# Peptides against a protein of PDB entry 7RZF, part 12

Target 1, 358 residues: chain A of PDB entry 7RZF
Amino acid sequence: PFQEEHLKQLYKIVPIKDIRNLYVTFPIPDLQKYYKSNPGHYLGHLIGHEGPGSLLSELKSKGWVNTLVGGQKEGARGFMFFIINVDLTEEGLLHVEDIILHMFQYIQKLRAEGPQEWVFQECKDLNAVAFRFKDKERPRGYTSKIAGILHYYPLEEVLTAEYLLEEFRPDLIEMVLDKLRPENVRVAIVSKSFEGKTDRTEEWYGTQYKQEAIPDEVIKKWQNADLNGKFKLPTKNEFIPTNFEILPLEKEATPYPALIKDTAMSKLWFKQDDKFFLPKACLNFEFFSPFAYVDPLHCNMAYLYLELLKDSLNEYAYAAELAGLSYDLQNTIYGMYLSVKGYNDKQPILLKKIIEKM
Target 2, 358 residues: chain A of PDB entry 7RZF as posed
Amino acid sequence: PFQEEHLKQLYKIVPIKDIRNLYVTFPIPDLQKYYKSNPGHYLGHLIGHEGPGSLLSELKSKGWVNTLVGGQKEGARGFMFFIINVDLTEEGLLHVEDIILHMFQYIQKLRAEGPQEWVFQELKDLNAVAFRFKDKERPRGYTSKIAGILHYYPLEEVLTAEYLLEEFRPDLIEMVLDKLRPENVRVAIVSKSFEGKTDRTEEWYGTQYKQEAIPDEVIKKWQNADLNGKFKLPTKNEFIPTNFEILPLEKEATPYPALIKDTAMSKLWFKQDDKFFLPKANLNFEFFSPFAYVDPLHSNMAYLYLELLKDSLNEYAYAAELAGLSYDLQNTIYGMYLSVKGYNDKQPILLKKIIEKM

## One batch from the design tools (peptide; aimed at target 1 G70 I83)

Design b1_p11_1_s3 (made by RFdiffusion4, then SolubleMPNN; from b1_p11_1, 8 letters changed)
Fold by OpenDDE base, seed 4:
Structure b1_p11_1_s3 (fold): chain B 358 residues (1-358), chain A 11 residues (1-11)
Amino acid sequence: as target 1 above (358 residues)
Amino acid sequence: PVFKQPTLIEP
């Protein structure tokens, strides 16, 4: 178990690769026994969210981070870690204290809002979808995975335990959230900028690092993290599929796309899935404009238009991705290409959102 | 996103 001497520590680590990472780590109790409620996943889902009002959204808006990951990790026997990991920009490397302040502001927002059953339900539903449509693993991989899982779960639950959320436990969420405090923090900054500034070498891999105590003043700043009005809980994920019906194969189903609409302004091809039998679809749209590539100006305008459109859709992209939906927008020599892929149930919603931004 | 358990370099 970490002693007090292991808390409030800053590690400056020299990577082999040219990477800039921040790890904000909190020792937490062993949560393995709480797998049915998985409070660490709940917090990881929120802290690691990428939608409007998320921690990542704010940190990206400042140009300090590119990516964010949050969640629990196994530790040694009898404890776990909760970790917030961000990919740092060059500017973000200069603002690590402020980044961590924003993390604590978001955590404070989670304390103020309290545990939300609807968020748990979304996590449950997402996991249920992932479980239902998980690819059949190869027998060797499957058996090895099962053997590993058997160490943690009853035999009867081994197939499902990784995915099934059953119990909303706000008490456990609050318990974990109470461990996410500045006095319980371990910070690691990974950057080549620390080369020649380290005084220790890790025994196993020879990683060069420096360990420093985080100043009490900095800890106090993080302890006094206020509510930042930019942070909001995510909205409900409207893209989570609920209908998994597979329509019967039509008698006239063609092995190739059939032209089902032919007009002066549009052609539509359709092919029913005859192989996978998943409640998934791929919607592909090719838009033709005589002006799209007529000259360099129009090409640049078309490019800029799609970049702006993609940027305007970022608010939905993450929620769609979580729900197993994706979109793609590309410039073509004739105009633009749009693809919407994934579970078919909520594709019309995503498509509508795209069209509303066009 | 939520961690897929990164191989944290254990400090």
Scores: peptide ipSAE 0.082, ipTM 0.705, DockQ to the pose 0.346
OpenDDE base, seeds 1, 2, 3, 5: peptide ipSAE 0.056, 0.059, 0.073, 0.065; ipTM 0.697, 0.699, 0.709, 0.706

Design b1_p11_1_s4 (made by RFdiffusion4, then SolubleMPNN; from b1_p11_1, 8 letters changed)
Fold by OpenDDE base, seed 1:
Structure b1_p11_1_s4 (fold): chain B 358 residues (1-358), chain A 11 residues (1-11)
Amino acid sequence: as target 1 above (358 residues)
Amino acid sequence: MKLPKPTLILP
């Protein structure tokens, strides 16, 4: 466990690669014994959310951060870390204190709202889907992984323990959230801009760094983080599949797509899955327009239209991805291509959202 | 939800 002298520290680190990263690290208790409730996963889901009102959404809107990852990480024996990691822009590197303030404002929002059972239920459902439809792994790698996790889980649960949530434990969520405080923070900034400004070298890898105490005034600023009205809990994920029915293979099922509709304005081909037997579908649409490639201006307008359309769909993209849905939009020489892939149950919802933005 | 890649946490 870190002693008080190891807390409220700032590390400025010189990377080998040209990267700009911020790591905000909190020592937390070992949560391994709580795998059935997994409070660290709950908090990682919310802090690492990418939808409207998320921490990432606000930090992106300011041009300071490209990506955000939140979650628990294994430490040494008997403790873990909760880490918020962001990819910094050049501008974001100048605003690290304000980025961390926003992290504490979001954490304060989570305290004010309290633990939400519906969020836990979504995590449970997503993990159950991921477990049920898990791809086949290479036997050697899988066996080695299972052998490793047998040290942590009962034999009867070893296959399910990393996926299946069983217990909503608001007390444990609050316990972890109480460790996410400025007085318990360790900050690491990774940037080449610290080259020639370091005074220490790490023993094992020769990494150059500088260690500084975070000023008490900065800690107090973070401790006094108010509720920022831009931060909101995510909305319910409408894309989580609930129907996994697989229709029987038709006796006359063709090995190739059959033309099932032919009209002056549309052709439709269908092929039933005869190989995978998964509750998944691929919807592919080709739109034809005589204007798509008539001249360079129209070509560029069609490109800009799709980029704007993609941008307008960003609010759904993350929730769809979490639920195992994806879409793709491409310009073609004939017009536009749309693809929707993943679990078939909620594909009509995603398709409707796309068409409503077109 | 991307799990944090094992970053070198300096000691």
Scores: peptide ipSAE 0.020, ipTM 0.626, DockQ to the pose 0.374
OpenDDE base, seeds 2, 3, 4, 5: peptide ipSAE 0.019, 0.016, 0.017, 0.018; ipTM 0.592, 0.591, 0.608, 0.611

Design b1_p11_2 (made by RFdiffusion4)
Pose (drawn by RFdiffusion4):
Structure b1_p11_2 (pose): chain A 358 residues (1-358), chain P 11 residues (1-11)
Amino acid sequence: as target 2 above (358 residues)
Amino acid sequence: IKTPFEFSKYP
């Protein structure tokens, strides 16, 4: 649907709720026919990746961006999109050309070195382990899902869809990586600061927007010279699991969690798993404090401190959320709260690091 | 718990 008359354009949209965002839209052909190599998931794994020396961490280091989401959007049939969607700070709206410039800097940093064998082997191993201990399904919604993807795949791999990967073909990685060029951009800015500046309005919904077609100054400033920032490829993963042993049932087997420790400092509830036999467990905690909800100031500093702890610890723990260990730490009325769940091997390192950062 | 392909896919 994107003919070349309406390419290289930058819209400005006025919202109702106060948000600030930047969408970068590329068009690409259909890649649902390529469901074995999956080049869109490769570029999505290399663009939207937090951690040391990556696209998001540098934009956090210049103070412009809270978070960004990569990957490819799929629309209808016979055509496909690719999106880099970002949200903005107060002075992140002043430097949009520089943000998109850094986006093409990281794209060119990934075009000078191109394909990687170990990233494909690592992602295939992760999907294989994440498929081997695939948990049970709720019977409603699961049959709608496997009848939702029954139209595309044959009868044998109705289940093993986007789980098992056979081949690493760098040609398709290079093909989809070539289609991401600044002749193929469509920038869209959402900000509430354009109240009285909008000429055009939407008939169906009634929203207002613009047409600031990007002059060629900034296009030929985008693709001209792009060496690097301080970017780097992600490093070897250490949260990949290795212990897949189901520990045996002990003498004192109980059907419900029993109180084992009762002190004036803490109490526990413990139950070995009897039904599921998956090498994974969930640990949860609820820390209490009478000072957490005393007045609005003390009920306000709790969200700020806990949020800055999540800010400063996502850079470390995104590899744990990517390998299958997910944690969550949010505030409650009474005190604060913690819940770490996932594979059975790497809970101590993650929970201990959470405490010592806490 | 999310799978790796849900982190590399646009919502």

Design b1_p11_2_s1 (made by RFdiffusion4, then SolubleMPNN; from b1_p11_2, 5 letters changed)
Fold by OpenDDE base, seed 3:
Parts: structure tokens; C-alpha cells; sequence
Structure b1_p11_2_s1 (fold): chain B 358 residues (1-358), chain A 11 residues (1-11)
């Protein structure tokens, strides 16, 4: 376990690749025994959320961060880490202190709101879906993975332990959240901009780095992180599937799409799944407009329209993705293409949202 | 979940 001397440290690391990353790491207790509640997953879900009012959304709006990942990571025996990792922009590299301040503001928001059972339930439901419809893994990799986790979980639970949540434990969520404090922080900044500014070399990989103590003033600034009114808990994910019924194969099911509707304004083709038998569908829409590609102006207008439409749908994109739904919007020479894919149960909801924004 | 590559240079 890290001693106090290892906390409040800043590492400036020179990468081989041209990357800009920030790692904000907190030592946490070993949570392995709490796999049924998985408080680290709960916190990772919220901290790593990409919807409106999320940490990432705010940091993106500042132009400082491209991506964010939050979650627990295994350490050595008897301890773990909670890590917030961000991909930094060039501008974000100049604002690392402020980025970390925003992290602590979001963490403070989580403290203020307290553990939410509905969020846990969503995590539970999402993980249950992921388990139930898990793709086939390569046998060798899967066997090696299972063999590796047999020492952590009962044999009866070894297949389910990484997925199935059973217990809402607000006490454990609060316990982990209490470890996410500035006094427990380790910061690593990875950037080529530190080339020639390092004084240490890592023994195993020859990575050049500099270690510095984080100034007490900076720690105090983070400790005094206020509630930022821009941070909000996510809304309930309306796209989480609940119905997984598979309709029986129709007697007249064709191996190819059949024309089931033909009107002056629309044609509809349908093909039932005869292979996978999953509660999933692919909805593909081609919109035809004689104006879409008539001249360069109309072409650019159609492009701009789709970019604006995509932007207007960003609020749903992440929630849909988490729920195993996706959409795609493309310009075509004939007009527009829309695709909605994933679990069929909530596709009508996503489609409705798209149409309402069109 | 993108695999967090271990940059844990533990001293």
C-alpha cells in the first residue's frame, strides 16, 4: 500500500507515442469481496458518464479533454486503485490543475446527492443484459480468464461474479467516495512536452519521468472544491431493454428481405432473423430528396443539416450506447441514410427522438 | 471499457 510519502505526488512522464494523458489515481481498499455490490463500478459509471451534466461534458465544453474513463483497477494484494483517466487536448495540458478541480467538484456533487438506488439498478440491469447476451469469446482466452478469476470467486459464481449485481450498498459507495480526496491523490501527466525536462528513468522500460510533490496550495484548492452547478446526475436511461422476447420464425420467412409495404411515398422491406435469434433489430431508412444533391449549395446544406441533427442527438447518444442501441446518420447522393441498431425493445423510443429532432 | 494499460510505474 502507498504510504503517505507516495501521496500528493505529480509524475511528468515522457511517452514514446505522441499522446497527452492525465491519470488521477486514488488508493482504495480491496473491493474484491464486495463484487456483489461493486461500489467501484457504481462510481465509475457516474464519473465516467458522458451525458449532459457529466464531468466529461463539462471538460469537453472547455476544450480541455477528449475522452474520460473512470473506474477501479486492481493493485497488489489487499488494495486497489480508483483511476480517472482523461485524454488531454493541447489546451487541456495547460489546465491540468483546473481539470482536477472539476473532478473534485464532480466528486463533491456525488457526495452531496448521496448514493442513488436507481443508478445502481440501472447498472444492475445493464450488466445483466451484457451477461445474458454476451458474445462468444475465443475459448483459449475465455478459459484463461476463468482460470485466473477462480481464486477470487466461488466456483458457482465464477461466470456471473463480474456481471451480476445483487446488493445495493450505499455504505460501500460512500466508503470509496471518501477515499477520492485530494490528500490521497497521485497524478500522472503523460506528454512529449516533458522531453528534456525529466530527471529520472524507469528501470524496466527506460521511461523518462520527473516526480514532484504537489504544492500544498494546490491540494488545498482541490479540498475546497465547491459545488459546480453545471454538474448533474444523469437522467434515467430510457433505452435499457426490458423485453427480450423473440418472436417465432414466420412460416413464410424469406431468406431475403421481402417487400411488405409499397406506397407512393415509401417502400418497406422486412427480413426476420433466422440465424442469430437475438432480441435485436436493424432499422435502415433511406430518405430520398431530389434537392439533396442538386447543386453544391444544397449538398452543403444537407451536410450541415445532418451535422446539426447529430449534435442535437448527442444528449441521447451515450445513454443509447450504454443500453446497446446505436444510430448512424449519413448523407447520400440521393438524400439521407438513417440506421438504428441494437435491442429492439427500445428502438422505437430512440427512433422517435431522432424523428422529433429532424 | 477500454483496458486501462498499466502505466503504474510503481517505484
Amino acid sequence: as target 1 above (358 residues)
Amino acid sequence: MKTITDFSTYP
Scores: peptide ipSAE 0.019, ipTM 0.624, DockQ to the pose 0.079
OpenDDE base, seeds 1, 2, 4, 5: peptide ipSAE 0.033, 0.030, 0.032, 0.030; ipTM 0.662, 0.638, 0.658, 0.663; seeds 1, 2, 4, 5 fail the geometry check

Design b1_p11_2_s2 (made by RFdiffusion4, then SolubleMPNN; from b1_p11_2, 3 letters changed)
Fold by OpenDDE base, seed 1:
Structure b1_p11_2_s2 (fold): chain B 358 residues (1-358), chain A 11 residues (1-11)
Amino acid sequence: as target 1 above (358 residues)
Amino acid sequence: MKTIFEFSTYP
């Protein structure tokens, strides 16, 4: 385990690839025994959320960060880490202290709100869906994985332990959250901009780096992180499927799409699933416009319209993706193509939101 | 939820 001398350290690392990354790492207790409640997953879900009022949303709005990942990572035996990793822009590389301040403001928001049972329930439901409808894996890889995790889980639970949540443990969430403090932080910045500015070389891989103590004034600044009113808990995910009914195959089901509606303004083809028998659907729409491809100006306007539409839908995209829904919007020579895919139960909700933004 | 991939560059 890291001792006090290993905390409040900044590492400036030179990568081989042209990448800009920030790693904010906290030592945490071993959470393996708490797999039924998985408090690290709860915190990772919130800290790594991409919706409105999230940490990522604020950091993106400032042009500092492209992507964010939060969660637990295994350490050596008997301890773990909680890591917040971000992909930095060139501008973000200049604002690392402020980025970390925002991380602590978000963490402070989580402390102020306390553990939310409804968030745990959503994580439970999402994981249950992921388990129930898990794709077939290659036997060799799957067997090797199962053999590995048998060291951590009872034999009777080995298939479910990574997915099924059973217990809401607010005490454990608070315990982990209490470790996410500035006094426990380790910071690594990865950028080629540190080339020629390092004084150490890592023994195993030859990675060039510089190690510095984080100034006490910076630690104090992070300790005094206030509540930022821009940070909010996510709203309930309306796209989580609850109905998994599979309708019986119709006796007259054709192997190809059948034309079930033909009008002056629309044609509709339908094919029932006769292969996979999953509670999933693919909805494909082609919209025709005589103006879509008439000249270069109209083509560019149609393109810009779709980009603006996609941007306006970003608020739902992450929640839909988490729930196993996806959409795609494309320009065609005839107009526009829309595809909606995933669990059929909540597809009408996503489709309605798309059409309302159109 | 994106899983933290083990980046080889993490010290």
Scores: peptide ipSAE 0.028, ipTM 0.595, DockQ to the pose 0.105
OpenDDE base, seeds 2, 3, 4, 5: peptide ipSAE 0.023, 0.007, 0.005, 0.011; ipTM 0.537, 0.471, 0.454, 0.539

Design b1_p11_2_s3 (made by RFdiffusion4, then SolubleMPNN; from b1_p11_2, 4 letters changed)
Fold by OpenDDE base, seed 1:
Structure b1_p11_2_s3 (fold): chain B 358 residues (1-358), chain A 11 residues (1-11)
Amino acid sequence: as target 1 above (358 residues)
Amino acid sequence: MKTIFDFSTYP
């Protein structure tokens, strides 16, 4: 385990690839025995959330970060890490201290709100869906994976242990949150901009790096992180499916889409699934407009409209994706194409949101 | 939630 001398350290690392990354790492206790409650997954879900009021949303709004990932990682035997990783912009590379301040402000918000049972329930439901409708894996890879995880889980639970949550443990969530403090931080910045500015070489891979102590004044700044009013817990995910009923195959089901509605303004084709038998649907809409492709100006306006529409839908995109829903919007020579895919139960909700923004 | 970290460059 890291001793006090290994904490509050900054590593400046030269990558082989042209990447800019920030890793903010906290040593945490081994959470393996708590797999039924998985407090690290709960915190990773919130810290790594991409919706309104999230850490990523604020950092993106400032132009500092492109992507964010948060979660637990296995360490050596008997301890783990909680890591927040971000993809930095060129501007973000200049604001690393402020980015980390925002991380601690978000963590402080999580402490102030306390553990939320409804968030745990959403994680439980999402993981249950992921388990129930898990795709078939290649037998060799799957067997090797199962053999590996048999060291960590009882035989009777080995298939479910990585997915099925059973226990809400607010005490364990608070315990992990208590480890996410500035005094326990390890920071790594990865950028080619450190080339020629390093003084050490890693023994195994030859990676060039510089190690520095984080100044006490910076640690104090992070310790005094206030509540930032821009940070909010996510809203309930309205797209999580609850109905998985598969309707019986119709006796007259055709192998091809049948025209079930034909009007002056619309045609509708339908095909029932006769192959996969999943509680999923694919909705495809082609909208026709005589103005969409009439001239270069109208083409560009139609393109701009679609980009603005996509931007206006970003608030739902992440929640929909988490729930196994997706949508796609494209310009066509005739107008616009919309596709909605995933679990059929909540597709009408997503479709309604799209239409309301159109 | 992105769950996969690329730690190839992390010390």
Scores: peptide ipSAE 0.029, ipTM 0.599, DockQ to the pose 0.107
OpenDDE base, seeds 2, 3, 4, 5: peptide ipSAE 0.026, 0.011, 0.007, 0.009; ipTM 0.574, 0.538, 0.557, 0.553

Design b1_p11_2_s4 (made by RFdiffusion4, then SolubleMPNN; from b1_p11_2, 5 letters changed)
Fold by OpenDDE base, seed 1:
Structure b1_p11_2_s4 (fold): chain B 358 residues (1-358), chain A 11 residues (1-11)
Amino acid sequence: as target 1 above (358 residues)
Amino acid sequence: MKTISDFSTYP
């Protein structure tokens, strides 16, 4: 267990690789016994969200952060950590105090809104989908993993415990949020820019670092984090599949795509899945335009159009990915290619969003 | 949701 002397510390670490990372770490109670509610997963889902109004969205808009991950990590016996990790830009490395302020503003927003049962339900549904359609693992690795987790879960639940949420526990969410405070923070900054500026060496790996106390004035700034109006809870994820029905294989199903529609303006090929038997589909669209590749100007305009289209779709990209949907847009010499893949149930919703932005 | 990768460089 960390003593008070281990809190409010800043570590400046020299990496071997050319990386810039910030780790904001909070000691939390051992949450293993609460696997049925998994309050750490709930908070990790929100803090690590990439949609509009998220922490990452704001930090990206400032050019300070590329990626963000939030969640619980196992510690030593009897405690865990909640960690917010970001990949820093060169500019972000200069604004670490402000980045952490924004983290506390987002956490304050979560406190103000309180635990949301609908968010828990989405996490539950996503995890249930992930469990139901989990890929086959190598037997040896899987058996070894299961043997390891038998120490933490009842035998009857060992296969489901990492996935299936059962209980909404707002009290536990609030308990963990209460630990995510500036007075409990440990900060590590990883950058080659600290080379030659360190005074300590880690005993086991020889990692060079400097440890310093975070100034009281900085802690107070973070403690006084106000509500930032740019931070919002995610909207409901409209892409989460709910229908997993697999249609029976047609008796006359061909091994190859069959032409099912042929018109002057469109051709449609269809192939029913006869191999995987998953509630998934692949929709592929090729759009033809005589103007797409007629000259360098039109080619560049078509490229720019597609980049703008992709940018306009970013608001849906993360929610779609979480729900097991993906899309791809490419320029071709004949025009444009669109692919939509994943669970078939909500593909029409994603496709509609794409078409509305076109 | 991205998983927290190996924090091997974290003190």
Scores: peptide ipSAE 0.033, ipTM 0.670, DockQ to the pose 0.106
OpenDDE base, seeds 2, 3, 4, 5: peptide ipSAE 0.029, 0.021, 0.023, 0.028; ipTM 0.648, 0.651, 0.653, 0.673; seed 2 fails the geometry check

Design b1_p11_3 (made by RFdiffusion4)
Pose (drawn by RFdiffusion4):
Structure b1_p11_3 (pose): chain A 358 residues (1-358), chain P 11 residues (1-11)
Amino acid sequence: as target 2 above (358 residues)
Amino acid sequence: ESLHTGKPFFS
């Protein structure tokens, strides 16, 4: 649907609720026919990746961006999109050309070195382990899912869809990586600061927007010279699991969780799993404090402190959320709260790091 | 329309 008359354009949209965002839209051909190599997932794994020396961490370091989501958007049949959607700070709206410049800097940093064998082997291993201990399904919604993807795949791999991968073909990685060029951009800015500046309006919904077609100054400023920032490739993962042993049932087996520790400091509830036999467990905690909800100031500093703890710890723990260990730490009325779940091998390192950062 | 983040699938 994107003919070249309406390419290289930058819209400005006025919202109703106060948000600020930047959408970078590329068009690409259909890659649902390539469901074995999956080049869109490769570029999505390399673009939207938090951690040391990556696209998001540098935009955090310049104070412009809270978070960004990579990957490719799939639309209808016979055509596909690719989106880099970002949200903005107060002075992140002043330097949009520099943000998109850094996006093409990281794209060119990934075009000078191109394919990687170990990233494909690592991602295939992760999908294979994540498929081997695939948990049980709720019967409603699961049959709708496997009847939702029954149109595309044959009868043998109706289940093993986007789980098992056979081959690493760098040609398709290079092909989809070439279609990401600044002659294929469509920038869209959402900000509430364009109240009285909008000429055009939408008939169907009634929203207002613009047409600031990007002059060639900034296009030929985008693709001209792009060496690097302080970017780097992600490093070897250490949260990949290795212990897949189901520990045996002990003498004192109980059908409900029993109180084992009862002190004036803490109490526990414990139950070995009897039904599922998956090498994974969930640990949860609820810390209490009478000072958490005393007045609005003390009920306000709690969200700020807990949010800054999540800010400063996502850079470390994104590899644990990517390997299958997810944690969550949010505030409650009474006190604060913690819940770490996932594979059975790397809970101590993650929970201990959470405490010592806490 | 759907979005694929390129992340592995876990249940």

Design b1_p11_3_s1 (made by RFdiffusion4, then SolubleMPNN; from b1_p11_3, 5 letters changed)
Fold by OpenDDE base, seed 4:
Structure b1_p11_3_s1 (fold): chain B 358 residues (1-358), chain A 11 residues (1-11)
Amino acid sequence: as target 1 above (358 residues)
Amino acid sequence: ETINTGKPKWS
């Protein structure tokens, strides 16, 4: 277990690759026994959220961070870590203290709001969907994986334990959240900018690093993190599928797409799935415009239009992705291509949102 | 993104 001397430490690490990363790490208790409630996943879901009002959204808006990952990670025996990892921009590398302040502001928001059962329910539902419709794995790999996790889970639960949430435990969420404090932080900054500025070498891989105590003043600043009004809990994920009904194969189903609508303005082809039998669909739209590629100006306008459209849809993209929905927008020489893929149940919702933004 | 979110894959 980490002692006090291991806390409130800053590590400046020189990578081999040209990467800029920030790791904000908190020692937490071993949560393995709480896999049915998985409080670390709950917090990781929120801290790692990418929607409006999220930590990432704010940090991206400032140009400091590109990506963010949050969640629990196994440590040594008897303890775990909660880690917030971000990919830093060059500018972000200069604002690490402020980035971490924002992290603590978001954490403070989570404290203020308290554990939300609906968020847990969404996590539960998402994991259940993932479990139910997970792809087949190669037998050898699957067996090896199962053998490994048998060390952690009862035999009767070994197949489901990593996926199925069963218990909402706000007490455990609060317990973990209470560990996410500045006094319990370990910070690692990974950047080539530290080359020649290190004084230590890691024993195993020869990684060069410098270790420093985080100044008490900085810790205090983080401890006094206020509520930032820009941070909000995510809205309910409207894309989570609830209907998994598979319609029977039509008697006249063709092995190829059939033209089911033919008008002056539109043609529609349909192919029912006869192979996978999943509650999924692929909706593909090709829009034709005589102006899309008529000249360089129109071409660039069409491109810009799609870029703006994609940007306007970013608020939904993450939630859709979590729910197993995706969309793609592409320029074509004839106009525009739109695809919506994933679970069919909520595709109309996503499609509607796309169309509303068009 | 969440660590080990178990994102659904297209099949």
Scores: peptide ipSAE 0.060, ipTM 0.626, DockQ to the pose 0.239
OpenDDE base, seeds 1, 2, 3, 5: peptide ipSAE 0.050, 0.053, 0.055, 0.055; ipTM 0.637, 0.638, 0.642, 0.611; seed 2 fails the geometry check

Design b1_p11_3_s2 (made by RFdiffusion4, then SolubleMPNN; from b1_p11_3, 4 letters changed)
Fold by OpenDDE base, seed 4:
Structure b1_p11_3_s2 (fold): chain B 358 residues (1-358), chain A 11 residues (1-11)
Amino acid sequence: as target 1 above (358 residues)
Amino acid sequence: ETLNTGKPKWS
């Protein structure tokens, strides 16, 4: 277990690759026994959320961070870590203290709002979907994996334990959240900018680093993190599928797409799945415009239009992705291509959102 | 993104 001397430490690490990363790490209790409630996943889901009002959204808006990952990680025996990892921009590298302040502001928001059962339910539902429709694994790899996790889970639960949430435990969520404090923080900054500024070498891989105590003043600033009004809990994920019905194969089903609508303005082809039998669909739309590629100006306008459209859809992209939905927008020489893929149940919702933004 | 604890994503 970490002692006091291991806390409130800053590590400046020189990478081999040209990467800029920030790791904000908190020692937490071993949560393995709480796999049925998985409080670390709950917090990771929220802290790592990418929707409006999220930590990432704010940090991206400032141009400091590109990506964010939050969640629990196994440590040594008897403890775990909660980690918030961000990919830093060059500008973000200069604002690490402020980035971490924002992290604590978001954490403070989570404290203020308290554990939300609906968020847990969404996590539960998402994990259940993932379990139910997970791809088949190669037998050898699967067996090896199962053998490994048998050390952690009862035999009767070994297949489901990593996926199925069963218990909402707000007390455990609060317990973990209470560990996410400045006094319990370990910070690592990874950047080539620290080259020649390090005084230590890691024993195993020869990684160069410098260790410093985080100043008490900085810790205090983080401890006094206020509520930032820009941070909000995510809205309910409307894309989570609830209907998994597979329609029977039509008697006249063709092995190729059949033209089911033919008008002056539209043609529609349909192919029912006869192979996978998943509650999924692929909706592909090709839009034709005589103006899309008529000249360089129109071409660039069409490009810009799609970029703006994609940007306007970012608020839904993450939620859709979490729910196993995706979309793609592409310029074509004839106009525009749109695809919506994933679970069919909520595809109309996503499609509607896309159309509304068009 | 939520840190992957080894759970495979569904496709």
Scores: peptide ipSAE 0.075, ipTM 0.660, DockQ to the pose 0.236
OpenDDE base, seeds 1, 2, 3, 5: peptide ipSAE 0.064, 0.071, 0.065, 0.072; ipTM 0.657, 0.657, 0.658, 0.641

